# Ledger of designs, part 79: peptides against a protein of PDB entry 5H65

Target 1, 294 residues: chain A of PDB entry 5H65
Amino acid sequence: QYLERTPLCAILKQKAPQQYRIRAKLRSYKPRRLFQSVKLHCPKCHLLQEVPHEGDLDIIFQDGATKTPDVKLQNTSLYDSKIWTTKNQKGRKVAVHFVKNNGILPLSNECLLLIEGGTLSEICKLSNKFNSVIPVRSGHEDLELLDLSAPFLIQGTIHHYGCKQCSSLRSIQNLNSLVDKTSWIPSSVAEALGIVPLQYVFVMTFTLDDGTGVLEAYLMDSDKFFQIPASEVLMDDDLQKSVDMIMDMFCPPGIKIDAYPWLECFIKSYNVTNGTDNQICYQIFDTTVAEDVI

## One batch from the design tools (peptide; made by RFdiffusion4, then SolubleMPNN)

Design b2_p8_5_s1 (from b2_p8_5 with P7F D8E)
Fold by OpenDDE base, seed 3:
Structure b2_p8_5_s1 (fold): chain B 294 residues (1-294), chain A 8 residues (1-8)
Amino acid sequence: as target 1 above (294 residues)
Amino acid sequence: SYPPLVFE
């Protein structure tokens, strides 16, 4: 898109909604910590959620580990089941269900595991070895997803989450509807299980200053602005460093704003109602960090 | 399309 550059002082006087091209300096940004800027976003209800912390997941899986796998649900046409009894004080039962493709067990790099009664640590170990892991529990007549507060699908270090508000969960046997039981595309798994997948997004507030005025613009972006997936950044130190370097470039610490680089980007204005008060907000769109900057 | 940020 092409728009003529508009000074911030002019933008601040105009009604919303409108789109603008601006040239400004990044005076400051929030949040300062990267992990605080990564959220989960529902594409349907637009709810923003925090990414669960390890401690949150520990609690969920610990609770799940207190439940005993139902023997009647083991070894179906869809999956082969193996059971372990831990040697810890509780002696808990852990069930691993290996999903088959046309009755044949896939190779580890193509295999989906359904984990019943596993701890976070155990699940993570398995997810590093096998293609995909779904935490499950024994339902009345079938295995079911354990909890939407935890990932519905883990692939390596990537945790896929679903929206509690928009999802209508279906039992595990609905995975039979998938023609390809080797790739385990997250969206396909979600669809089969009635899950609306959440999207990882960077959510930040930029304070922009062009010398004529100052405005705050929100950034909500999955992978276009930084050219880095929000879904991967929390688990990759190199990606984290890259984002930090970019932000330090835009808003270098320890120097005055006069020395900051000029940034060109697109912003759109929109109306927000807060009770009886109407305010105009701004959002960055269709803007990306150049490849040579990364 | 997503135009690149321009640093001036």
Scores: peptide ipSAE 0.018, ipTM 0.514, DockQ to the pose 0.039
Fold by OpenDDE base, seed 1:
Structure b2_p8_5_s1 (fold): chain B 294 residues (1-294), chain A 8 residues (1-8)
Amino acid sequence: as target 1 above (294 residues)
Amino acid sequence: SYPPLVFE
């Protein structure tokens, strides 16, 4: 991919859509806080959603924990069930269903747990020991995914979310369609359960200035721009620091823009219509931070 | 094709 460099002043005069290579300085960017720039994006309906906070998840799982696991749904050909009764005032019951591979319980590092009635803390504890965790609830005839507002799959520190708009949830027994019940690939799990997985994305607005003009360019990227997965950054302090360092290099605080580094990147223009108002917007694409910068 | 961001 090669494009000649175009000054911003020229770009600002042109109709969309077009692609450009630019050389500009990052005058400013928003949001300033990294955690605010990480969103969930549906590849199908293109809705952007906030990543649920821990407090949000606490509420969801607490609500789920008020429901008693249905004994009739325990111990199927797909999973073996174990029940715990908490020592709290209510004597809450927690069910853990160990998914079997061809009738055999996998090793812990290959095992999928279906957790029913667990708190966020309990779920996280289990996810640290086992390969995968799915929060579930007792449905009428089968276990079902608890809530798409919570992760449908937890693997280590990675929370996988699904799109409420695009997903048509199927019961947990549909996991039987997976021949290999040890790897638990998120996309395969999602497909089996009728879930459209959401994608973690960085969402930022860059104000770019090359001295001839100023324009705002939109950044929506999962893992290419920073060479850091948006899916991992919120759970890794080192990755967070890396992103912060990169942004500080692009837009150094406490100094004038004249001293800012020149950045080369690709932007594409596109038309946005809001009623009778037409606007040309810009998006960064096919651009990555050099490895020596990270 | 993701060209590296160049700082000058």
Scores: peptide ipSAE 0.018, ipTM 0.514, DockQ to the pose 0.039
Fold by OpenDDE base, seed 4:
Structure b2_p8_5_s1 (fold): chain B 294 residues (1-294), chain A 8 residues (1-8)
Amino acid sequence: as target 1 above (294 residues)
Amino acid sequence: SYPPLVFE
């Protein structure tokens, strides 16, 4: 798309909604810490929530580990089950269910594991060796997803979460609806289990200044702006450094704004009602950091 | 397609 450049002073006087191309400097941004800018967003109810921390997950999985796997739910047409008993004083039982493809166990790099009673550490170890891991619990008639406050799917270092409000959970046997039981696409898994997947997003507020005016523009983006997936950045030091470098380039610390680079981007205005007050807000859209800048 | 951010 193409839009003519509009000065911020003109934009600030116009009604919403409209789209603009601007040239401005990034005077400041918030939050300043990257980990605070990564959120989970529901595409249906639009709820924003924090990404759970390791400590949060430890508690959830510890609680799940206190439950005994139901023997009646082991070894179905969908999966083969193996049970381990820990050697510690508690003798905790852990069930791992290996999902089959047409009755055949896939290769490790294609295999989905359903884990019942595992700790976070154990789950992470398994997720590094197998294609996918789903934390589960024994339901009345079938295995069920453990908890939407924890990942419904773990693939390597990526944790996939679901919306508690919008999801209508279905039992594990609904994975049978998937024709291909080797790739384990997160969206397909979510659909089969009645989960509305949350999206990792960068959420930031940019204060933009072009010398004619100043406005705040909202950034909510998953992977296009930085050309870095929000879903991966928290687990990758190099990606974190890259984002930090980009932001330092846009808004160099310790120098005057006169020396800041000029940025061209798209913003759109929209109306927001807060009680009886009507406000016009702005959001960055369809903008990416150029490859030669990264 | 997304237009690139341009530094000037």
Scores: peptide ipSAE 0.018, ipTM 0.523, DockQ to the pose 0.039
Fold by OpenDDE base, seed 5:
Structure b2_p8_5_s1 (fold): chain B 294 residues (1-294), chain A 8 residues (1-8)
Amino acid sequence: as target 1 above (294 residues)
Amino acid sequence: SYPPLVFE
């Protein structure tokens, strides 16, 4: 798309909503720490949520591990089940259900595991060896997703989360509706289980200054702006370094703003009403850092 | 030096 460049001083005087192309310097940004900038966003209810920390997941899975797998739900046409008993004093039962494709167990790199009673550590170990893992519990008549506060699907180091507000959970046997039981596309799994997937997003506020004016622009983006997936950045040191390098380039520490690089981007204005107060806000859109910057 | 950006 094409828009004429507009100075910030002119933009600040105009009504919303409008779209602009600007050339400005990044005076500052927040949050300063990358891990604080990654959130989960629901595309339906638009709620922003924190990415659960390891400690949060530990609690959820520890609680789940206190429940005993129901023997009646093991070994169905959908999956083969294997049970382990831990060596601790409690003798905790762990069930792993291997989902079959047309009655055949797939290779590990294509296999979906349903884990019942596993700890975070155990789940992580399995997710490193198998394509996909779903934490589950024994329901009344079928296996069910354990908790939407935990990932509904783990693929390698990627944790897929669902919206508690918008999801209407269905039992595990609904995975039968999937024709291909090898690829385990997150959106397909979510659809089968009645889950509205949350999206990893970078959430940042940029303070932009072009010498004529200063405005704050909101950045909410999953993978376009940095050309780095928000879903992967928390688990990859190299990706984290890349984002940090980009931000340091835009807003170099210990240097005066007059030496900052000029940035071009698109911003859109929109109205926000808080009681009797009307405010115009701005959001960055359709803007990408070039690949050679990464 | 200015970092290049791409617009949609």
Scores: peptide ipSAE 0.021, ipTM 0.511, DockQ to the pose 0.041

Design b2_p8_5_s2 (from b2_p8_5, 3 letters changed)
Fold by OpenDDE base, seed 5:
Structure b2_p8_5_s2 (fold): chain B 294 residues (1-294), chain A 8 residues (1-8)
Amino acid sequence: as target 1 above (294 residues)
Amino acid sequence: SYPSLVFE
């Protein structure tokens, strides 16, 4: 797409909504910490949520681990079940259900595990080995997803979350609708289980200055701006370092703004009404950090 | 030497 470059001073005087191409310096940005900028976004209701911390997940899975797997739900046409009893005083039962593809157990790297009664540590160990894990619980007639406050699917180090507001959960046997039970595409799993998947997004506010004016622009992007997936960055030190380096390049610490690089990007204006107050806000869109940076 | 950006 093409737009003529517009100075910020002119933009600040115009009504919304409009689209602009700008050339400006990044005076500052917030939040400063990367982990604070990664959120979960629902594409349906547009709610922004915090990514659950390890402590949050520990609580959920500890609670789930107090429940006993229902023997009647083990070993169906969909999955083979194996049960472990922990060696602690409580003798906690852990069930792992290996999902079959056309009645055959797939290779470990293609196998989906349904875990019932596992702790976060145990789940993580299994996900590293088998690559696909769904935390479940025994329902009345079928296995069910454990809790949407926890991941509905864990693949390696990637946690996939669903929207509590927009999802209408269906039982595990609905995975039968998937023709291919080896790839375990998150969107397909979500669809089968009635889940509206949340999207990892970078959420930042950029203060942009071109010497004629200053405005704040909102950044909400999953994988285009940095060319780094927000879904992976929290679990990868190298990706974190890359994002930090990019931001340090855009907004170098310890030097004056006069030495900052000039950045070109697209921004769009939009109206926000707060009671009787009408405010114009700005959002970055269709902008990607070039290959010479990353 | 400054970083550049790509537009869609």
Scores: peptide ipSAE 0.010, ipTM 0.501, DockQ to the pose 0.040
Fold by OpenDDE base, seed 4:
Structure b2_p8_5_s2 (fold): chain B 294 residues (1-294), chain A 8 residues (1-8)
Amino acid sequence: as target 1 above (294 residues)
Amino acid sequence: SYPSLVFE
């Protein structure tokens, strides 16, 4: 795609929607903290929500652990079940269901575990040893996803979340529809269970200045802008450092804006109505940080 | 060189 460069002063006078190519400096950006810029986005209803903290998950799984696994739901054609009783004061029962592929238990690196009654710590330990983990609970006639406030799928350090508003949850037995029960692709799992998966996104507001005008542009991107997945950045110190370095290069602290680098990118304008107020907003799109910067 | 952005 190609557009002629337009100065910000001209853009600010035009009606929306339109697409522009600009050359500007990043005067400032918000939020300043990376962890505040990573959110979950629903591709269907477009709701933005915060990534749950460890403490939030602890509460959810602690609550789930108060429920006793239903013996009637153990050992189906889909999975083999094992039960552990903790030696702590509560004597908590934990059920782990090993999903089979055509009646055969997969290797650990290919195996999906359904965990019932596990704590966050226990779930994390298992997710580091096995391919995939789904927190579940006993329903009336089948296992069900525990809670969409928690991950519906954990793979290593990656937590996959679903939209509460848009999802129509189906029981665990619907995993039978998956022909390949070894790879456990998150989108496939979500589809089988009636989950609309949320997308990790970087959400930032850039204040751009080209000397003719100042414009705020919205950035919402999952993995293209930084060439770093938003889904991985919170769990990887090196990726965090990379993003921080990029932003410091674009907007170096303690330096005058005259010395800031010029950035070229695409922005699109769009109309927004807030009550009785109509305004034009701008969003960065189809733009990637050059490899020589990373 | 200075940081730049590329178009997709």
Scores: peptide ipSAE 0.018, ipTM 0.506, DockQ to the pose 0.041
Fold by OpenDDE base, seed 1:
Structure b2_p8_5_s2 (fold): chain B 294 residues (1-294), chain A 8 residues (1-8)
Amino acid sequence: as target 1 above (294 residues)
Amino acid sequence: SYPSLVFE
């Protein structure tokens, strides 16, 4: 799309909604810390949630580990089960269920593990060696997803989360609906289990200044703006450094704004109503950092 | 070159 450049002073006087092309400098941005800028977004209810911290997950999995796997739910047509008893003072039992493809155990790099009673550490260890891991618990008649506050699917270093509000969880046997039980596409797994997947997004507020005016523009983007997936950035130091470098280039510390680079981007205005008060807000859209910056 | 933003 093409829009003519509009100065911020003119934009600030106009009613919403409208789309604009602007040329401005990034005076400042928030939050300053990258990990604070990554959130989970539901595409259905549009709630924003914090990415759970490791400590949060520890608690969830520890709680799950207090429950003993139900023997009656082991070794079904869908999965083969193996049980370990820990050597700690409690003798905790951990169940790993290996999901079969048409009755055959797949190779480790294609295998989905259902883990029952595992700690975060144990789950992570298994996820590093197997294709996919789902934390589960024993339900009344079937295995069930452990908790939507934890990942419903772990693939390598990627933690897939679901929306508590929008999801209507189904039992693990619904994975039978998947014809191919080797690829374990997150969206397919989610659909089978009645999960609405959350999306990792960068959430930032940019203060833009073109010399004629100043406005704040909201950024919510998953992978287009930085050309870096929000889903991967928290687990990759190099990606984190890249984002930091980009932001430092746009808003270099210790330098006056007069020396800041000019940035061109699209922004859209929209109305926000808070009681009787109407406010016009702005959001960056259809904008990507140039490749030479990455 | 200076960093820039491009339109999709």
Scores: peptide ipSAE 0.012, ipTM 0.503, DockQ to the pose 0.041
Fold by OpenDDE base, seed 3:
Structure b2_p8_5_s2 (fold): chain B 294 residues (1-294), chain A 8 residues (1-8)
Amino acid sequence: as target 1 above (294 residues)
Amino acid sequence: SYPSLVFE
């Protein structure tokens, strides 16, 4: 894609929608904190949601842990169940269901666990040892996903979330529809369970200045802009450091804008209606930080 | 050199 460079002063006078190539300095950006810039986005309803905090998950799993696993739902053709009672917390019962592949228990690195009654800590421990973990609860006739406010699937340190608005949850036995019960692709799991998976995205507002004008541009991107997955950044200190370094390079703290680097990017304008007021907004698109910066 | 952005 190629567009002729347009000065910001000219862009600010034009109607939307249009696409532009610009050369500008990043005067400032918000939010300044990386963790505040990572959101969950639904590809269908387009709602943006906060990534649940550990404290939020603790509450959900604590609540789930108060429920007793239903004996009638244990040991099906789909999974083998192991039950134990904790010595603390008034003898809490925890069920781990090991999903089988054609009647055979897979290796740990290929195994999906359904955890019923586990705490966040316990779930995280298991997710580090096994390929995949789904928090579940006993439904009327089958195991069911515990809560869409929590991850529907945990793989290592990656938490996969679903959209409450767009999802129509199906019972756990629908995992039988999956031909491959070893890889546990998140999208496949989501499809089987009627979940619309949310996407991790970086959400930022850039204030751009080219000397002719100042323009705010919106950034919403999953993994292209920084060449870093938004889905991994919150759990990886090195990735966090990389993003911070990039932003510090684009917008160096403690120095004047005259010393800032010039950046080229694509922006598109679009109309937004807020009550009776019409506003033109701008969004960055098809732009990637060069490899020499990473 | 200054950091740059590339287009996709």
Scores: peptide ipSAE 0.011, ipTM 0.505, DockQ to the pose 0.040

Design b2_p8_5_s3 (from b2_p8_5, 3 letters changed)
Fold by OpenDDE base, seed 1:
Structure b2_p8_5_s3 (fold): chain B 294 residues (1-294), chain A 8 residues (1-8)
Amino acid sequence: as target 1 above (294 residues)
Amino acid sequence: SYPALVFE
């Protein structure tokens, strides 16, 4: 894609929508904290949601752990169930359901676990050893997904979330529709369970200045801009450092803007109506940070 | 060299 470079002063005078190529400096950006810049985005309803904090998940799973697994729902053709009773004062029961592939238990690295009554810590421990984990609860006639406020699927360190608004949850037995019960592709699991999966996205506002004008451009991107997946960055210190380094390079602290690097990127303008007020906003698109080896 | 943004 090619567009002629347009100065910001000219862009600021034009009607939306339009696409532009610009050359500008990053005067500032927000939010400054990486954790705050990572959101969950629904591709269907376009809602942005916060990534749940560990504390939030603790509460959800603790609440779930207060429920006793229904014995009637254990050991189906889909899964074999094992129950543990905790040695605490409450004697909490935790059920782990091992999903079978054609009636056979798969290897640990291919196995999906359905966890009922587990704490976050317990769930995370299991997710480190098994291919996939789904937090569940006992429904009326079948196991059900525990809560869309928590991950519907955990694979290693990746937490997969679903949209509460757009999802129409189906019971766990719908996993039977999956022919291959070993790979557990998140999208396939989501589809089987009626979940609209959320996408991890970086959400930032860049204040761009080319000397002729200043405008704010919105960045919403999953993995192209930084060439780092938003889905992985929160769980990887090295990736976090990389993002921080990139932003520090674009907007070096402690020096004047005159010394900032020039950045070239695409922005698109669009109209936003808020009541009687109409304003033009800008969004970065089709732009990626170049690989910098030195 | 300064970091650069590239178009896709």
Scores: peptide ipSAE 0.026, ipTM 0.551, DockQ to the pose 0.041
Fold by OpenDDE base, seed 4:
Structure b2_p8_5_s3 (fold): chain B 294 residues (1-294), chain A 8 residues (1-8)
Amino acid sequence: as target 1 above (294 residues)
Amino acid sequence: SYPALVFE
């Protein structure tokens, strides 16, 4: 479990797979923008996806808002429904379905809302006030998740996404299977609805240099490396600032590399084969950013 | 203080 330090020059000569402890400077990293470094990762199929932009969500919800809620699907044993008609020329109808717990409407901080026909702005407002929000649409026999390109669950500022490839969506009434209809655990909601949740991950490439050699190491981490959840960073300016500060400390702008701090971390090598071409790649693992203690 | 990457 303990690994001795290995110089990069030695690592670069060795076959994969192997694990190493290194001490190196972060010469550079990509992407430079934090937003670009946050991805969605499927734990099942391992595909990486971009986190949808606000504009992407706007389009999805705008499209959803063009659909009229089906009256036949309102006010079931699972939820109480309230309908609003916007006072505009189009008369857009918005349905909010308040999911009940054992027939009782929970408090706002425990309540799951199913929103049908809402805009992104409206959904965000609701998610800030209520515990959980699921964007839905009227299906044939039941409400259904609106679109896996949008969050299947919004809790505060956290958007939970599902994998389109791995998910087999089930209708909203499957939430009845949840005994606890107050906490709305994302994994439980996902399971009930046949969703494979995606994981927010930081994805970066570090160019590491210890003076003996240079190698690129891949970073894919959800919450350990920065000790900041990738799921929250995009919606929290302070967290973003923290990550930026960390990276600036590792790789100070306008400063020569000789003045960069030495970083210690674990990397593992692995083989990547494209036909006859084989290359060795490196990934950072089991590493956390911390302040040096003198 | 200086940043460090520490092992888990």
Scores: peptide ipSAE 0.023, ipTM 0.571, DockQ to the pose 0.043
Fold by OpenDDE base, seed 5:
Parts: structure tokens; C-alpha cells; sequence
Structure b2_p8_5_s3 (fold): chain B 294 residues (1-294), chain A 8 residues (1-8)
């Protein structure tokens, strides 16, 4: 798409909604810390959630580990089960269910594990060895997803989360609906289990200044703006460094704004009503950092 | 040269 460049002073006087192309400097941005800018977003109800911390997950899995796997739910046509007993005082039971593809166990790099009673540490170890892990619990008649406050699917270092508000969970046997039980596409798993998957997003507020005016523009983007997936950045030091480098180039620390680079981007205005007060807000859209910056 | 942004 093409839009003529509009100065910020003109934009600030116009009604919403409208789309603009601008040329401005990034005076400042918030939050300054990358980990604070990564959120989970529901595409249906549009709620923003914090990415759970390790401590949060520890609690959830610790609670789940207090439950004993139901023997009646082990070794079905869908999965083969193996049970471990920990050497602690209570003898905690851990069940790992290996999901089969057409009755055959797939290769480890294509295998989905259902883990029942595992700690975060144990789950992470398994997820590093096997392609996919789902934390589960014994339901009344079938295995069920443990808790939507925890990942419904772990693939390597990537944690996939679901929306508690929009999801209507179904039992684990619904994975039978998947024709291919080797690829374990997160969206397919979510669909089978009645989960609305949350999306990792970068959430930032940019203060833009073109010398004629100043406005704040909201950035909410998964992977287009930085050309870096928000879903991977928290677990990859190199990706983190890349994002930090980009932001440092846009807004160099210890340097006056006069020396900042000029940035061209799209912003759209929209109305927000707070009681009787109407406010016009701005959001960055359809904008990507150029490859020479990445 | 300064970093640039690409439009979709």
C-alpha cells in the first residue's frame, strides 16, 4: 500500500480512524527491558497476559505431581505408557505416555509425550530430548490437559499457551482426530483439544517525534516488525541481542535526539472511549525493520 | 546511513 507522508502536527489534529505514513524519530520507548515487552495475546477475546515465569510453572507442576496417575488410563490405542516412581519420601508417580502414529511409536524427534505428575525440571528435560510434550492429568474417563495456566504444548524451548476464557477443553483422546501424529503442529493440537492458542507478541509504546509534533504509537506484533518471533526471543540470547541492537540503533543511549535516525512507518489512529472522554490512540502497523538493520 | 523500515 501507499500513503503520502503526513507530519505529526497534522495527524494530531485529525479525527480517527485514519491511516498514515510518517517519518519520525524514536524519542523513547517503553518498556525498556525486552522481557517486559513480551506478552501473550488472545486473537479472540484480545486479552493480554503475562508470560508465566518459571516460578509460576513450578507451582503448577508441583501441584500436579501430587496426583497419582490412574492405571486404567494407561496403554491405550493412542499411546503407550511408562511409569516411574521417584525415590523421595512419598514415592511420587510419574507417567509418560508415548503417543503412537497408526499404532506405531514414532521416532523420538517426532514423538509427542503426555506427561503426568512431572516437575518442571523433568518436563524440560524430556522436551529437550523429544519433540513435543503435553502436561496432562488423569480425568474421570480419559487423560486431560493439566492446566491452561501452564503450556498445553512444549516443543523444545517453546511454550505454547491457551486462553482460559475462550477455550473449551476436550479430553486427550481427541488427538485421534489428527491424521498425522508426527508433526504435532501447535494449531492442530490446539484445535483437537478445544484450545484457543495465545500468541506471543511484542508490546511496546513508541514516542515518535518528527520536529513538528510528538505522539505515542502502540506496537503489538508477533514476528513482522523485528522479523524475530516473539515466541522464541525469551529463550534465545542471540535473538535478544538482535532486538536490543535494533532498539539501540533506533534510540541510541547517551546520544541527543538530533543524532537519532529518521524512521518511516505506518501508523493508524483509533478512538478509545473512557466514560465520557474520547481519546485518539495510535498503533504501528504493516511495518518491518529493514534487513540492513537486522 | 540510518536504519529504515519496510512497508508491507
Amino acid sequence: as target 1 above (294 residues)
Amino acid sequence: SYPALVFE
Scores: peptide ipSAE 0.031, ipTM 0.562, DockQ to the pose 0.041
Fold by OpenDDE base, seed 2:
Structure b2_p8_5_s3 (fold): chain B 294 residues (1-294), chain A 8 residues (1-8)
Amino acid sequence: as target 1 above (294 residues)
Amino acid sequence: SYPALVFE
C-alpha cells in the first residue's frame, strides 16, 4: 500500500502500531557476518534458532551410526533396503532404504533415500546423487526420523529442519500417504511425518538515519528483501558474495555516512513489553533491494 | 540509479 514519506523524527514521536514509508541511510547494521544473520524460524511458535553447524550434525550422525539397523524393518512395501559394512575395525553398518513409487524404484533423480547409520559426509554424498535423503533410525515397529536437531530432509545442498517444539513425529510408513513419491516436496514430507518445517530467515538490525533522527529497524525475511533465499545462501559462495556486495553498497566501509546512498523502505512500529518496561520497536516489511543493485 | 530499497 502507498504511504506518504515520513521523517524519522516524526516517527519517533508517534505511538505504535503504525506503518511508515521512509527515506534514510543505513548508518550501520548487525550482525556484520552473514552466517550470523541466517536463522531458522518456526511459523507456529515463532522460535528463532541457529542453523546447526556441521560439527553439531557430525555429533548427531555419529551417535546414530552407533546403532545397528534392525533387520526386521528392512525391505517393506514402501522401500527396498541395502546394507553396507564399512571397512573400519568396528565394521559399522549403514542401511540405505530406497523408497519405491507404487512398488517400483524410481530413477535416481526422483528417488528418496532413507539413511540409517550414515555419517554426515556419507549422507551428503548420497544427497548429491539422489533426489532426497532422510536420516532415519530403527524404531520399535518402523523406521523413524533420526533427530529433529538434524535435517529431516536433505536435497542437494539444502537442509530442511523441523521444529522440535511443534512437531509430533510419525513413523516413516506415513510417507505412504504421499501420492507423489517422486518430487518429494519438503512441505509434503513434513506433513506426512508430523513435522512443522522451520523457515530459513535473514535476521538483521538496521540502524537508519535520515538526518532528522535515528532508529533501529528489525529485518526478518526469507527471500524477498535480498531476492536471495536464506535457505541457500549459506551453501553458495556466489549468493554470499551478492549479499555482502549489497550491504557494502548500502553501508560502504571506510566511507562517511554523508556519502551513503539514500534508501527507501517500509517500516512498521510495534509495542514490546518486558514486565513494566514498554518499548516501541520497528520492523522492515514489504521491501526489496532494487533490481539494479542485485 | 542509486542503490535503493523498493516497495512492494
Scores: peptide ipSAE 0.022, ipTM 0.571, DockQ to the pose 0.041

